# Ledger of designs, part 148: peptides against a protein of PDB entry 3B8E

Target 1, 230 residues: chain A of PDB entry 3B8E
Amino acid sequence: PFLIFIIANIPLPLGTVTILCIDLGTDMVPAISLAYEQAESDIMKRQPRNPKTDKLVNEQLISMAYGQIGMIQALGGFFTYFVILAENGFLPIHLLGLRVNWDDRWINDVEDSYGQQWTYEQRKIVEFTCHTPFFVTIVVVQWADLVICKTRRNSVFQQGMKNKILIFGLFEETALAAFLSYCPGMGVALRMYPLKPTWWFCAFPYSLLIFVYDEVRKLIIRRRPGGWVE

## One batch from the design tools (peptide; made by RFdiffusion4, then SolubleMPNN)

Design b1_p22_3_s4 (from b1_p22_3, 20 letters changed)
Fold by OpenDDE base, seed 3:
Structure b1_p22_3_s4 (fold): chain B 230 residues (1-230), chain A 22 residues (1-22)
Amino acid sequence: as target 1 above (230 residues)
Amino acid sequence: LLELLLLLLQLLLQKFLEALLR
């Protein structure tokens, strides 16, 4: 999100505080929970990793984490961002290069896509209105990300949901997201304005996409061992 | 626009699922 904010010069999609809430709040317990996941049923059929030749973090893992799943997550967040701004009169094309004027407190006549003028205060309200739904979108797609990370090869349906710490992590991140979205004063303290409950559903298709994508990836790996997907 | 985008996403998901089941 922050890289696109700089490169495309768009209004800030996700605030620094909201990023910290993801990295330090919603992601920690789920990530720790994966350490308690049960071994896959076929693990004893795999040779031990050679520490000298086999990297823990390989190009494939980086490609999966940042290049595939991370991109789908980012697309989900940006989708929510563009919808909110479009509903407020700012079409996606009009946002390109707008940051300089958007963030200038002395410019009070920034035009939207329909010629309506927006004051600095009005623009910041809209920007901060985007931060909370973007944050919640990330949490919802993280449900799928966490679940798919349970296994490398086996389906989640084969592995099951036996990890109680992972289940707790899913509830914790959801409860924290709800708290940050609806607690009075969060708009002032965190620049996270209240979220309409309907915005929680905006991320569901992306969460489902991540889940289905990974289950199919795993299915391909099981059917064609040693393929380019492995 | 939200409804349209949700519909598009649903259609993309459906096509993806169909492509995978195929």
Scores: peptide ipSAE 0.000, ipTM 0.301, DockQ to the pose 0.063
Fold by OpenDDE base, seed 5:
Structure b1_p22_3_s4 (fold): chain B 230 residues (1-230), chain A 22 residues (1-22)
Amino acid sequence: as target 1 above (230 residues)
Amino acid sequence: LLELLLLLLQLLLQKFLEALLR
């Protein structure tokens, strides 16, 4: 989000506070829950890792986390962002290069795509109105991300949802996201303005895409061992 | 707006699927 903010000079899609709420709030319990996941049924058929040659973090893991799943998550967030701004009169093309004027508190006549003028205060309300749905979008796609992380090769349908701590984590992150989004005073304290309940559904197609993509990936790994997809 | 959003979503999904299938 921050790189696109700089490169495209668009209004800030996701605030620093919302990022901290993800990293320190919603992700902790889910991440810890993976430590309690049951071993895959075939784990004893796998050769042990060689500590001298095999890295714990390899290019495949980085590619999967950042290059594939992370990109889908980012696309989901940006989709929600562009939707909200378009609903408020700012079409995606109009946002390119707008940041300089958008962030200038002395300019109170920034025009939208329809010629409506926006004050600095109005623009900041819209910007902060984007942060909360972007945050919620990340939480919704994290549901799929957490579920796919239960296994490396086996389908989630083969593994099942028996990890009670993981289930608790999914509820906890969702409850925390709802609390941060709707608790009175969060707009003042965290600049997280309430979102319409409909915005929770904007991420669902991306969450489904993550899940389907990973299941297909795992299917390919099972059918063609030793491929670049592992 | 909803139709435009759905179209954008479809385009993004298609581009993503194309990228995965490469």
Scores: peptide ipSAE 0.000, ipTM 0.302, DockQ to the pose 0.105
Fold by OpenDDE base, seed 2:
Structure b1_p22_3_s4 (fold): chain B 230 residues (1-230), chain A 22 residues (1-22)
Amino acid sequence: as target 1 above (230 residues)
Amino acid sequence: LLELLLLLLQLLLQKFLEALLR
């Protein structure tokens, strides 16, 4: 998100505090819960990793984590961001290069795509209104990400949802996201303004896409062992 | 964390530039 903010000079899509809430709040308990996941049924049929040649983190794992799944997550967040700004009169094309004028407190006549002028205060309210839905979008796509991370090869339907700590983690991150989004004073303390409940559903297509994508990938791995998708 | 660090760096740079231009 931040790289696009710099390169495209768009208004800030995700605030510093919201990033911290993801990295330290919503991600920790779910990530720890994976340590309690049951072994895949075929684990004893796999050759052991050669610790001298095989890194724990290989190029394929980096590509999956950051290049593929991370890209889909970022696209989900940006989709929500662009929808909110478009509903407030700022079309995506109009946002390109707008950051300089957007962040200038002395410019109180920034025009939207329809010629409506926005004060600095009004613009910052809209910006901070985007931060919370972007954060919630990341949490919703993380549901799928956490579930797909249960296994490397087996389908989630084969593995099942037996890890009670993982289930607890899904509820905990959701409850934390709701708390941070709706608790009184969070707008002042964290610059996280409350969102309409309907914004939670904006991420669902992307969460489903992540899930379907990984299940298809795992299906290919099971059918074609040793392929480039492994 | 990297995005956060980059964001903090950008904010510091912006404040520095604003201070120089004042």
Scores: peptide ipSAE 0.000, ipTM 0.196, DockQ to the pose 0.023
Fold by OpenDDE base, seed 4:
Structure b1_p22_3_s4 (fold): chain B 230 residues (1-230), chain A 22 residues (1-22)
Amino acid sequence: as target 1 above (230 residues)
Amino acid sequence: LLELLLLLLQLLLQKFLEALLR
Protein backbone atom coordinates (compact mmCIF):
# COMPACT_ATOMS: atom_id res chain seq x y z
CA PRO B 1 0.00 0.00 0.00
CA PHE B 2 2.66 2.53 0.94
CA LEU B 3 4.71 1.82 -2.19
CA ILE B 4 1.71 2.56 -4.42
CA PHE B 5 1.00 5.66 -2.34
CA ILE B 6 4.50 6.91 -3.21
CA ILE B 7 4.70 5.71 -6.83
CA ALA B 8 1.20 6.68 -7.94
CA ASN B 9 1.09 9.73 -5.66
CA ILE B 10 -2.44 8.90 -4.51
CA PRO B 11 -4.16 9.88 -1.25
CA LEU B 12 -2.98 7.71 1.65
CA PRO B 13 -4.89 4.42 1.35
CA LEU B 14 -3.89 2.97 4.72
CA GLY B 15 -2.86 4.98 7.75
CA THR B 16 0.15 4.27 9.93
CA VAL B 17 -2.13 3.52 12.87
CA THR B 18 -4.08 0.96 10.87
CA ILE B 19 -0.81 -0.67 9.75
CA LEU B 20 0.26 -0.94 13.39
CA CYS B 21 -3.13 -2.40 14.29
CA ILE B 22 -2.57 -5.09 11.63
CA ASP B 23 1.05 -5.87 12.44
CA LEU B 24 0.73 -5.79 16.23
CA GLY B 25 -2.97 -6.37 16.76
CA THR B 26 -4.77 -8.61 14.32
CA ASP B 27 -1.81 -10.67 13.01
CA MET B 28 -0.05 -11.60 16.26
CA VAL B 29 -2.41 -14.24 17.65
CA PRO B 30 -3.03 -15.84 14.25
CA ALA B 31 0.71 -16.04 13.56
CA ILE B 32 1.40 -17.59 16.97
CA SER B 33 -1.44 -20.05 16.42
CA LEU B 34 0.44 -21.63 13.50
CA ALA B 35 3.02 -22.91 15.97
CA TYR B 36 0.28 -25.12 17.42
CA GLU B 37 -0.79 -26.55 14.06
CA GLN B 38 -0.60 -30.31 13.72
CA ALA B 39 2.01 -31.69 11.37
CA GLU B 40 0.80 -32.68 7.94
CA SER B 41 -0.09 -36.37 7.71
CA ASP B 42 2.69 -36.99 5.19
CA ILE B 43 5.45 -35.09 7.03
CA MET B 44 7.26 -38.28 8.07
CA LYS B 45 7.09 -39.54 4.47
CA ARG B 46 8.95 -36.51 3.14
CA GLN B 47 12.68 -36.53 2.77
CA PRO B 48 14.44 -34.40 5.34
CA ARG B 49 15.51 -30.97 4.19
CA ASN B 50 19.10 -30.81 3.05
CA PRO B 51 20.48 -28.01 5.23
CA LYS B 52 23.23 -27.28 2.68
CA THR B 53 20.98 -26.79 -0.35
CA ASP B 54 17.48 -26.21 0.97
CA LYS B 55 16.88 -22.83 2.56
CA LEU B 56 14.16 -22.41 5.18
CA VAL B 57 13.02 -19.38 3.23
CA ASN B 58 13.44 -20.14 -0.44
CA GLU B 59 12.64 -18.09 -3.52
CA GLN B 60 9.45 -20.07 -4.03
CA LEU B 61 8.20 -19.23 -0.54
CA ILE B 62 9.05 -15.55 -1.03
CA SER B 63 7.36 -15.59 -4.43
CA MET B 64 4.26 -17.20 -2.94
CA ALA B 65 4.04 -15.06 0.18
CA TYR B 66 4.94 -11.66 -1.26
CA GLY B 67 4.58 -12.07 -5.00
CA GLN B 68 1.30 -13.96 -5.19
CA ILE B 69 -0.72 -13.98 -1.95
CA GLY B 70 0.55 -10.58 -0.84
CA MET B 71 -0.36 -9.07 -4.20
CA ILE B 72 -3.90 -10.49 -4.01
CA GLN B 73 -4.23 -9.04 -0.50
CA ALA B 74 -2.96 -5.67 -1.68
CA LEU B 75 -5.38 -5.72 -4.61
CA GLY B 76 -8.23 -6.44 -2.21
CA GLY B 77 -7.29 -3.48 -0.04
CA PHE B 78 -6.85 -1.14 -2.99
CA PHE B 79 -10.13 -2.28 -4.44
CA THR B 80 -11.94 -1.24 -1.27
CA TYR B 81 -10.02 2.05 -1.28
CA PHE B 82 -10.90 2.88 -4.89
CA VAL B 83 -14.53 1.95 -4.31
CA ILE B 84 -14.92 4.28 -1.35
CA LEU B 85 -13.23 7.13 -3.16
CA ALA B 86 -15.30 6.54 -6.29
CA GLU B 87 -18.48 6.62 -4.20
CA ASN B 88 -17.31 9.99 -2.91
CA GLY B 89 -16.71 11.33 -6.43
CA PHE B 90 -13.02 10.47 -6.92
CA LEU B 91 -12.54 8.03 -9.80
CA PRO B 92 -9.31 5.95 -9.77
CA ILE B 93 -7.73 7.79 -12.70
CA HIS B 94 -8.33 11.14 -11.00
CA LEU B 95 -6.47 9.98 -7.87
CA LEU B 96 -3.17 9.63 -9.76
CA GLY B 97 -0.93 12.50 -8.76
CA LEU B 98 -3.61 14.00 -6.49
CA ARG B 99 -1.72 13.44 -3.19
CA VAL B 100 0.20 16.72 -3.27
CA ASN B 101 -2.94 18.80 -3.52
CA TRP B 102 -4.90 16.39 -1.32
CA ASP B 103 -2.51 16.75 1.61
CA ASP B 104 -2.14 20.53 1.26
CA ARG B 105 -4.24 22.14 3.98
CA TRP B 106 -4.15 25.49 2.19
CA ILE B 107 -5.91 24.13 -0.90
CA ASN B 108 -9.62 23.99 -0.18
CA ASP B 109 -10.87 23.64 -3.74
CA VAL B 110 -9.56 20.23 -4.85
CA GLU B 111 -11.95 19.04 -7.52
CA ASP B 112 -13.30 15.53 -7.75
CA SER B 113 -14.02 13.72 -11.01
CA TYR B 114 -17.34 15.56 -11.29
CA GLY B 115 -16.05 19.07 -10.63
CA GLN B 116 -17.16 19.22 -7.00
CA GLN B 117 -14.73 21.11 -4.80
CA TRP B 118 -13.53 19.55 -1.56
CA THR B 119 -12.11 21.37 1.43
CA TYR B 120 -9.10 19.98 3.26
CA GLU B 121 -11.28 18.84 6.16
CA GLN B 122 -13.73 17.10 3.84
CA ARG B 123 -10.87 15.33 2.03
CA LYS B 124 -9.38 14.12 5.31
CA ILE B 125 -12.74 12.77 6.42
CA VAL B 126 -12.94 10.78 3.18
CA GLU B 127 -9.33 9.60 3.54
CA PHE B 128 -9.89 8.42 7.11
CA THR B 129 -13.15 6.84 5.99
CA CYS B 130 -11.01 4.71 3.65
CA HIS B 131 -8.55 3.59 6.34
CA THR B 132 -10.98 1.49 8.39
CA PRO B 133 -12.46 -0.44 5.44
CA PHE B 134 -8.96 -1.03 4.07
CA PHE B 135 -7.95 -2.39 7.47
CA VAL B 136 -11.03 -4.63 7.63
CA THR B 137 -10.35 -5.80 4.08
CA ILE B 138 -6.87 -6.90 5.12
CA VAL B 139 -8.29 -8.77 8.12
CA VAL B 140 -10.80 -10.59 5.90
CA VAL B 141 -8.16 -11.64 3.36
CA GLN B 142 -5.92 -12.70 6.24
CA TRP B 143 -8.56 -15.25 7.25
CA ALA B 144 -7.83 -17.05 4.01
CA ASP B 145 -4.09 -16.47 4.32
CA LEU B 146 -4.01 -17.98 7.80
CA VAL B 147 -6.06 -20.99 6.74
CA ILE B 148 -3.87 -21.69 3.68
CA CYS B 149 -0.73 -21.42 5.84
CA LYS B 150 -1.86 -24.47 7.85
CA THR B 151 -0.32 -26.76 5.25
CA ARG B 152 2.32 -26.69 2.53
CA ARG B 153 1.09 -29.59 0.42
CA ASN B 154 -2.04 -31.11 1.89
CA SER B 155 -5.44 -29.55 1.31
CA VAL B 156 -7.05 -27.74 4.22
CA PHE B 157 -9.85 -30.27 3.83
CA GLN B 158 -7.35 -33.07 4.47
CA GLN B 159 -5.75 -31.27 7.41
CA GLY B 160 -9.02 -30.08 8.92
CA MET B 161 -9.66 -27.25 11.37
CA LYS B 162 -8.53 -28.98 14.57
CA ASN B 163 -6.23 -26.22 15.81
CA LYS B 164 -8.32 -24.52 18.48
CA ILE B 165 -5.73 -21.77 18.92
CA LEU B 166 -5.99 -20.91 15.23
CA ILE B 167 -9.79 -20.80 15.46
CA PHE B 168 -9.46 -18.55 18.49
CA GLY B 169 -7.06 -16.35 16.52
CA LEU B 170 -9.61 -15.94 13.71
CA PHE B 171 -12.25 -14.85 16.21
CA GLU B 172 -9.83 -12.60 18.07
CA GLU B 173 -8.65 -10.74 14.97
CA THR B 174 -12.26 -10.31 13.82
CA ALA B 175 -13.38 -9.08 17.24
CA LEU B 176 -10.44 -6.69 17.41
CA ALA B 177 -11.22 -5.41 13.91
CA ALA B 178 -14.84 -4.86 14.92
CA PHE B 179 -13.79 -3.11 18.13
CA LEU B 180 -11.39 -0.78 16.33
CA SER B 181 -13.99 -0.08 13.64
CA TYR B 182 -17.07 0.56 15.79
CA CYS B 183 -15.97 1.54 19.29
CA PRO B 184 -16.98 5.13 20.06
CA GLY B 185 -14.03 7.51 20.01
CA MET B 186 -11.87 5.46 17.61
CA GLY B 187 -12.33 8.12 14.95
CA VAL B 188 -10.75 10.66 17.28
CA ALA B 189 -8.20 8.38 18.92
CA LEU B 190 -7.01 6.34 15.93
CA ARG B 191 -8.51 8.22 12.96
CA MET B 192 -10.47 5.06 12.23
CA TYR B 193 -13.94 6.17 11.30
CA PRO B 194 -16.75 3.63 11.54
CA LEU B 195 -17.55 1.69 8.39
CA LYS B 196 -20.84 0.50 7.04
CA PRO B 197 -21.29 -3.23 7.64
CA THR B 198 -21.48 -3.74 3.86
CA TRP B 199 -17.77 -2.93 3.56
CA TRP B 200 -16.90 -6.19 5.30
CA PHE B 201 -18.14 -8.05 2.23
CA CYS B 202 -15.90 -6.18 -0.23
CA ALA B 203 -12.96 -8.42 0.70
CA PHE B 204 -14.82 -11.74 0.55
CA PRO B 205 -14.21 -12.38 -3.15
CA TYR B 206 -10.48 -11.80 -2.62
CA SER B 207 -10.43 -14.03 0.44
CA LEU B 208 -12.14 -16.74 -1.58
CA LEU B 209 -9.70 -16.17 -4.44
CA ILE B 210 -6.72 -16.63 -2.10
CA PHE B 211 -8.20 -19.82 -0.73
CA VAL B 212 -9.06 -21.28 -4.14
CA TYR B 213 -5.71 -20.22 -5.56
CA ASP B 214 -3.78 -21.97 -2.82
CA GLU B 215 -5.92 -25.11 -2.89
CA VAL B 216 -5.40 -25.37 -6.65
CA ARG B 217 -1.67 -24.79 -6.16
CA LYS B 218 -1.53 -27.54 -3.53
CA LEU B 219 -3.54 -29.84 -5.77
CA ILE B 220 -1.02 -29.31 -8.58
CA ILE B 221 1.88 -29.98 -6.19
CA ARG B 222 0.23 -33.23 -5.13
CA ARG B 223 -0.42 -34.33 -8.72
CA ARG B 224 2.89 -33.15 -10.18
CA PRO B 225 5.61 -33.43 -7.54
CA GLY B 226 8.75 -31.47 -8.40
CA GLY B 227 6.97 -28.92 -10.54
CA TRP B 228 7.82 -25.21 -10.67
CA VAL B 229 4.81 -24.53 -8.40
CA GLU B 230 6.49 -26.14 -5.35
CA LEU A 1 -18.80 -2.08 -7.96
CA LEU A 2 -19.66 -5.71 -7.52
CA GLU A 3 -19.42 -6.03 -11.28
CA LEU A 4 -15.99 -4.45 -11.24
CA LEU A 5 -14.99 -6.79 -8.44
CA LEU A 6 -16.26 -9.76 -10.35
CA LEU A 7 -14.46 -8.56 -13.44
CA LEU A 8 -11.20 -8.10 -11.55
CA LEU A 9 -11.67 -11.48 -9.92
CA GLN A 10 -12.33 -13.02 -13.30
CA LEU A 11 -9.25 -11.39 -14.74
CA LEU A 12 -7.14 -12.58 -11.82
CA LEU A 13 -8.58 -16.06 -12.09
CA GLN A 14 -7.95 -16.07 -15.81
CA LYS A 15 -4.36 -14.96 -15.37
CA PHE A 16 -3.92 -17.52 -12.65
CA LEU A 17 -5.37 -20.25 -14.81
CA GLU A 18 -3.16 -19.15 -17.68
CA ALA A 19 -0.15 -19.25 -15.39
CA LEU A 20 -1.12 -22.71 -14.13
CA LEU A 21 -1.71 -24.10 -17.60
CA ARG A 22 1.69 -22.78 -18.82
Scores: peptide ipSAE 0.000, ipTM 0.293, DockQ to the pose 0.110

Design b1_p22_4_s1 (from b1_p22_4, 19 letters changed)
Fold by OpenDDE base, seed 3:
Structure b1_p22_4_s1 (fold): chain B 230 residues (1-230), chain A 22 residues (1-22)
Amino acid sequence: as target 1 above (230 residues)
Amino acid sequence: SELEKLFKELEELTLQKVLEAL
């Protein structure tokens, strides 16, 4: 999000402090929980790895985790951002290069896609209105990410939800998201204005997409062991 | 307001560091 803000010169979709809250608050506990995940039911059936030829971490797995799934997650956040701005008169194409004028407090006549002029204060209200839904979208998508990362090959339905630490991680990140979204003063402190409960559902299609994508991937791995998707 | 100021300063500092690293 922050890199896109700089490179595309769009209004800030998610504050830097809020990003830190994600990295430290919502990602840490889930990441630790994955370290304590139960072994896949088939791990004990595998022969010992050859340390001379077999890599510990497959480059394909890294590409899947950080490339493909991470991109779907980011797209979910940006979708929410663009929807909110479009509802307020700023179409995605109009946002490109707008940051300089958007962040200038002395420019009070920034035009939207329909020729309406926006004051600095009005623009910042809209920007801060985007931060909370973007953050919540990331958290909701992380539910799917965390669940699918439990296994490489087995379906979630086959492996089950046995890791209590993982369940705690899901609860913690959800509670943090609710706190940051609804606690008084977060609009001032973190530039996160209160979120309507309906916006929690805007991320669900992306969570479902990630879940379906991973289940299909795992199904392919089960049917074609040693394929390019493993 | 002081907390807002602190977070704004942190944001500006972060932005500056990123711009310098690019």
Scores: peptide ipSAE 0.008, ipTM 0.313, DockQ to the pose 0.024
Fold by OpenDDE base, seed 5:
Structure b1_p22_4_s1 (fold): chain B 230 residues (1-230), chain A 22 residues (1-22)
Amino acid sequence: as target 1 above (230 residues)
Amino acid sequence: SELEKLFKELEELTLQKVLEAL
C-alpha cells in the first residue's frame, strides 16, 4: 500500500496506525494459531529425498505463495479504496498525481473528477473514510488466509477447522475490526471513520478468490506431486 | 486532539523517513 502511495502519488490509502493495528492486532493471534496447528500428516510422512534441496525448494515455494496471497490482499484493499473515492467523485485516473495538492492545507479548491471543489478538511475526511474499509478488507481477506494456511496439500474440507485457537483468531480479528470501525472516537483518535456495513462485503470476492486459488493449487499438488507448484 | 496531532506528526515523520530512504 505505501509503495503504491509513493509511486502513484495518490492520497494515502492506509494510515500508519492502521498498519500497526494489522501487524500487532491481526497477525499475532493467527500466527500463534498456525503454530498450534497439527503438522499436516503428509508432511511428516514425506521423507525428504534430499534434505538440503527439498527443504530449500519448499521454503521458496511457501514464500512465493504467501507473496501472491499478499498481493491479492493489497489488490482487495486498493479496490475498496478506489470504489470509495469514486463514490465521492474521485475517479482512479484523477487520483494519479493528486497527492501534492491533496495534502496541501492551503489548497481548499481541489477539484474532483466532476469539477466539485473540496476543502482540505473535506478531503481528509474522505481519505480517513478509506482507511477503515481498507483495514477491514485486509481482515476479511486474512480469514481466507488463515483457513488455507492450515494445510498445504489437503483441502480445507478434508482437514476441517478443528483448531480452536484459529477460530479464536478469526473472532479476535473480526472483533478488532468492528471495534476500530464503529467505536466512538476512533475517527478522532486513529483517523478511522466509521465504516458502512456494506463495505465489509467488498472484500468477500477477494477472500473467495484466495480460497479458490489455494484449493486449485492444492488440487494440482495432489494430482502432480513434486511439481513446480509445491 | 493532542492524540490526533501526535498521529499526524508520526505520519509525516514516517513519510519523510521513507522518502529519505528511497
Scores: peptide ipSAE 0.014, ipTM 0.325, DockQ to the pose 0.024
Fold by OpenDDE base, seed 2:
Structure b1_p22_4_s1 (fold): chain B 230 residues (1-230), chain A 22 residues (1-22)
Amino acid sequence: as target 1 above (230 residues)
Amino acid sequence: SELEKLFKELEELTLQKVLEAL
């Protein structure tokens, strides 16, 4: 998010403090919960034929899969950001290069895509309105990520939800998202204005995409053991 | 408003540091 903000010179989609809340609050508890997941029976039984080469290849393939999932998460956040700004009159193409004028408090006549002028305060309200849905989108997409990361080969339907700590982590993550979204003072403290409940559903297509992606990946791995998809 | 101003200043400083690192 922050790199795209710099490169594209768009209004900041997610505040720095909110990013820290994701890194330390949202990611850490679920990551700890994943440490308690039961190992797959097939992973434990399959010793690498060549420990040095197979480990390196496996780490590269895992890193690629996590990189792809992270990209889908970021795309989900940006989708939500662009939808909110478009609903407020700022089309995605108009946001390119707008940051300089957007962040200047002395410019009170920034035009949207329809020629409507926006004061600095109005622009900041819209910006801070984007921060909360972006954060919530990441959390909702992380639900899918956490569920799929517990197994590399087995379908979620085959492995099931056996780890009670992981299930608790999903609820805790959701509760944290609700707290940050609706607790009074978060608009000032974290630049997170209250979220309309309907925006929780904006991330669901991307969560579904991650589930479909992972299930297809796992299906290919099961059908073609030792393929590049592992 | 004062807290919002402080966080904005921190964001600008962070942006500057990132631009220097690029």
Scores: peptide ipSAE 0.007, ipTM 0.306, DockQ to the pose 0.026
Fold by OpenDDE base, seed 1:
Structure b1_p22_4_s1 (fold): chain B 230 residues (1-230), chain A 22 residues (1-22)
Amino acid sequence: as target 1 above (230 residues)
Amino acid sequence: SELEKLFKELEELTLQKVLEAL
């Protein structure tokens, strides 16, 4: 997210505090939950043919898969960001290069895509209004990520939601997202203004995309054991 | 506000760190 902010020179889609909330708040419990996940039935059956090469290949494949999921997650966040800004009059094309003027507190006449002038304070409110749903989008996408990371080869439908710690992790990150989204003062304290409950659903297509991606990946792995997709 | 300044500084620092890490 921050790289796109730099490259596209758009208003900040996700604040530093929000990033910290993701990294420390939403990722921690899920990561712990994964550590206590029940061993996948196929992991116990896997005997590495060549421990050195197979380990390296597996690590590379895992890293690639997480990288791909991370990209989908980022796309989901940006989608939510652009939707909110568009709803507030800033179309995506108009945001390109706008950061300099957006962040200048002395410019109080920044125009949106419809010629409406926005004060610095108004712009920052809209920006901070984007932080929360971006965060929520990350959380919702992380639901899918967490669930799919439960298994390497088995479908979510096959493995099921057996880990109570995983369920707790999902609850915790959701509760944190709800707290940050709706608790009074979060706009001032964390630059996370409250969002409409409907924005929670903005991430669902991307969450679904991750599920579909992973299920397809796993299906390919099941059909082609030892393939590069594994 | 002072808090806004702090957050802006954090954003700038983060930006700088990212740029340095690239």
Scores: peptide ipSAE 0.008, ipTM 0.316, DockQ to the pose 0.029

Design b1_p22_4_s2 (from b1_p22_4, 18 letters changed)
Fold by OpenDDE base, seed 1:
Structure b1_p22_4_s2 (fold): chain B 230 residues (1-230), chain A 22 residues (1-22)
Amino acid sequence: as target 1 above (230 residues)
Amino acid sequence: SELEELKKKLLELTLKLVEEAL
């Protein structure tokens, strides 16, 4: 998110506080939940064929999978960001290069895509309004990520939701997202303005996409054991 | 190749979602 903010010179899609909330709040419990996840029955049965090569391959595959999921998460966040800004009159094309004027407190006549002028304060409210939905989008996408990371080969439908810690993690993330979205004063304290309930659904297509992606990946792995996709 | 196809499909879906949202 921050790299795209710099490269595209767009208004800040995700604040530092929200990043910290993601890293410390939403990632911690899920990571713990995964640590206590029961090993897949197939992982336990697999003898390492070659400890050196299998470890390297596994590390590369894990890194690639996390990288891909992270990209989908980022895309989901940016999608939500662009939707919110578009709803407020700022089309994605108009946001390119806008940051300099956007962040200048002395410019109070920044025009949106429809010629409406926005004061600095109004722009910052809209910017901060994007932070919460971006965060929530990450959380909702992480629901899918957590569920898919539970297994490497088994379908989510086969493994089921047996891990109570995982369920607790999902609940905690959701509760944190709800707290940050709806608790009074979060706009002032964390620069996270209240989230419209409809914006929760902006993430759902991406969560579904992650599920489909992972199920397809797992299906390929099941059909072609030892393939590059594994 | 299968991963690339999946990435392409994902990109296409993302683009469609963006188009529908805009």
Scores: peptide ipSAE 0.000, ipTM 0.192, DockQ to the pose 0.058
Fold by OpenDDE base, seed 2:
Structure b1_p22_4_s2 (fold): chain B 230 residues (1-230), chain A 22 residues (1-22)
Amino acid sequence: as target 1 above (230 residues)
Amino acid sequence: SELEELKKKLLELTLKLVEEAL
């Protein structure tokens, strides 16, 4: 988010405090929950043919998969951001290069895509309105990520949801997202204005995309064991 | 693992940022 903010000179889609809340609040609890996930039986039974090379290849493949998932998460957040700004009159193309004028408190006549002028205060309200749904989008997409990370080859439908700690992590993450989204004072403290319940659904296509991606990946692994997709 | 080390570094960086922000 911050890199895109700098490169594209767009209004900041996600504040630094919200990034910290993601890293500490939404990434740590799921990571701990995954430590208690039962190892997949097929992984435990398969001895590495060459411990050095197979470990390195597997680590690279896992790193690439997590990198792809992280990219899908970011795309989901940006999608939600652009939808909200578009609904407020700022089309994505108009946001390019707008940051300098957007962040200048002395400019109170920034035009949207339809020629409507926006004061600094109005712009900041819209900006902070984007922070919460961006955060929530990341959380909702992380539900899918957390669920798929429990297995390497088996379908989620085959392995099921046996880890109570994982289930607890999903609820904890959701509760944190709800707290940060709806607790009074979060707009001032964290620059996270209250979220309309409908915005939770903006993340669902991307969560579904992650599930489909992982199920297809796992299906390929099952059909071609030892392939480059593993 | 490289991923775990990256997560650890990210956590450490985040903690430093929190400490600076508090």
Scores: peptide ipSAE 0.010, ipTM 0.246, DockQ to the pose 0.021
Fold by OpenDDE base, seed 3:
Structure b1_p22_4_s2 (fold): chain B 230 residues (1-230), chain A 22 residues (1-22)
Amino acid sequence: as target 1 above (230 residues)
Amino acid sequence: SELEELKKKLLELTLKLVEEAL
């Protein structure tokens, strides 16, 4: 989010403090939970790999898979951001290069895509209105990411939800998201304005997309062991 | 390790930006 903010010169889609809350609050517990995940039932049946030849290919494929999931996650957040700005009169194309004027407190006549002038204060309200839904979108997508990361080859339906620490991680990140979204004062402290409950559901298609993508990937791995998807 | 280092640097930069923005 922050890199795109700099590169595209768009209004800040997600506050820096909120990014820290994601990294420290929503990612840490899930990451720990994965360390305690039970080995897949088939891993122990595999012959020991040659650590010199097989490790590099596997690390690259894992890195690519996580990179792809991360891109889908970011796309979900940006989709939510662009929808909210579009609903407020700022079409995505108009946001490109707008940051300089957007963040200038002395410019009170920034025009939207419809020629409406926006004061600095009005623009900041809209910006901060985007932060909470973006954050919640990330959390909802992380549910799917956390669930799919439990297994490399087996379907989630085959492995099941036996890891209590993972369930705790899902609960913790959801509770944190709810707290940041609805606790009084978060608009001032974190620049996160209250979220309408309906916006939680806007992320679900992306969570489903990640889930389907990973299940299809795992299905391909099961059907073609040793392929480039592994 | 490099990704973790990159994340740490990004976090540090983000913290600095927050301190400047607050």
Scores: peptide ipSAE 0.000, ipTM 0.235, DockQ to the pose 0.022
Fold by OpenDDE base, seed 5:
Structure b1_p22_4_s2 (fold): chain B 230 residues (1-230), chain A 22 residues (1-22)
Amino acid sequence: as target 1 above (230 residues)
Amino acid sequence: SELEELKKKLLELTLKLVEEAL
């Protein structure tokens, strides 16, 4: 998000507070939940492979998988961001290069894609309105991430959802997202303006995409052990 | 290269979805 903000010179899609809430609030409990996840049913059945080569391959695969998932998360966040700005009159093409004028406090006549002029205060409200749904999008996508991270090779349907800590993590993330989105005063205190309930659904296609992607990946691994996807 | 192409396709799909949501 931050790199695209710099490169495209678009209004800031994700605030510092939301980043901190992601890092401290949404990532910690899931990480703990994964530490207590039951060993994959096939891990104990695998002969100890060469510990040097297999560890390296595993680290690369985990890194690649998380990199791909993180990219899908970012795209989901940006989708939500662009939809909200477009609903407020700022089409994605119009946002390119707009940051300089957007962030200038002395410019109160920034035009949207329809010729409507926006004051600095109005622009900042819209910007901060984007922070919350971007955060919520990440949380909703993280539901899929947590579910898929339970296993490397087995389908979620085969492993099941027995980890109570994982379920607690999903609940905690959702509760935090709801609190930050709807608690009175959060717009003033944390620059997280209230989210329309409909915006929660903007992330669902991306969560589904991650889930399908990982299930397909796991299916390929099961059918072709030792392939490039492993 | 395949990953980059996938990212590009995903970006294009995202943009199309944004356009359709507008």
Scores: peptide ipSAE 0.000, ipTM 0.191, DockQ to the pose 0.132

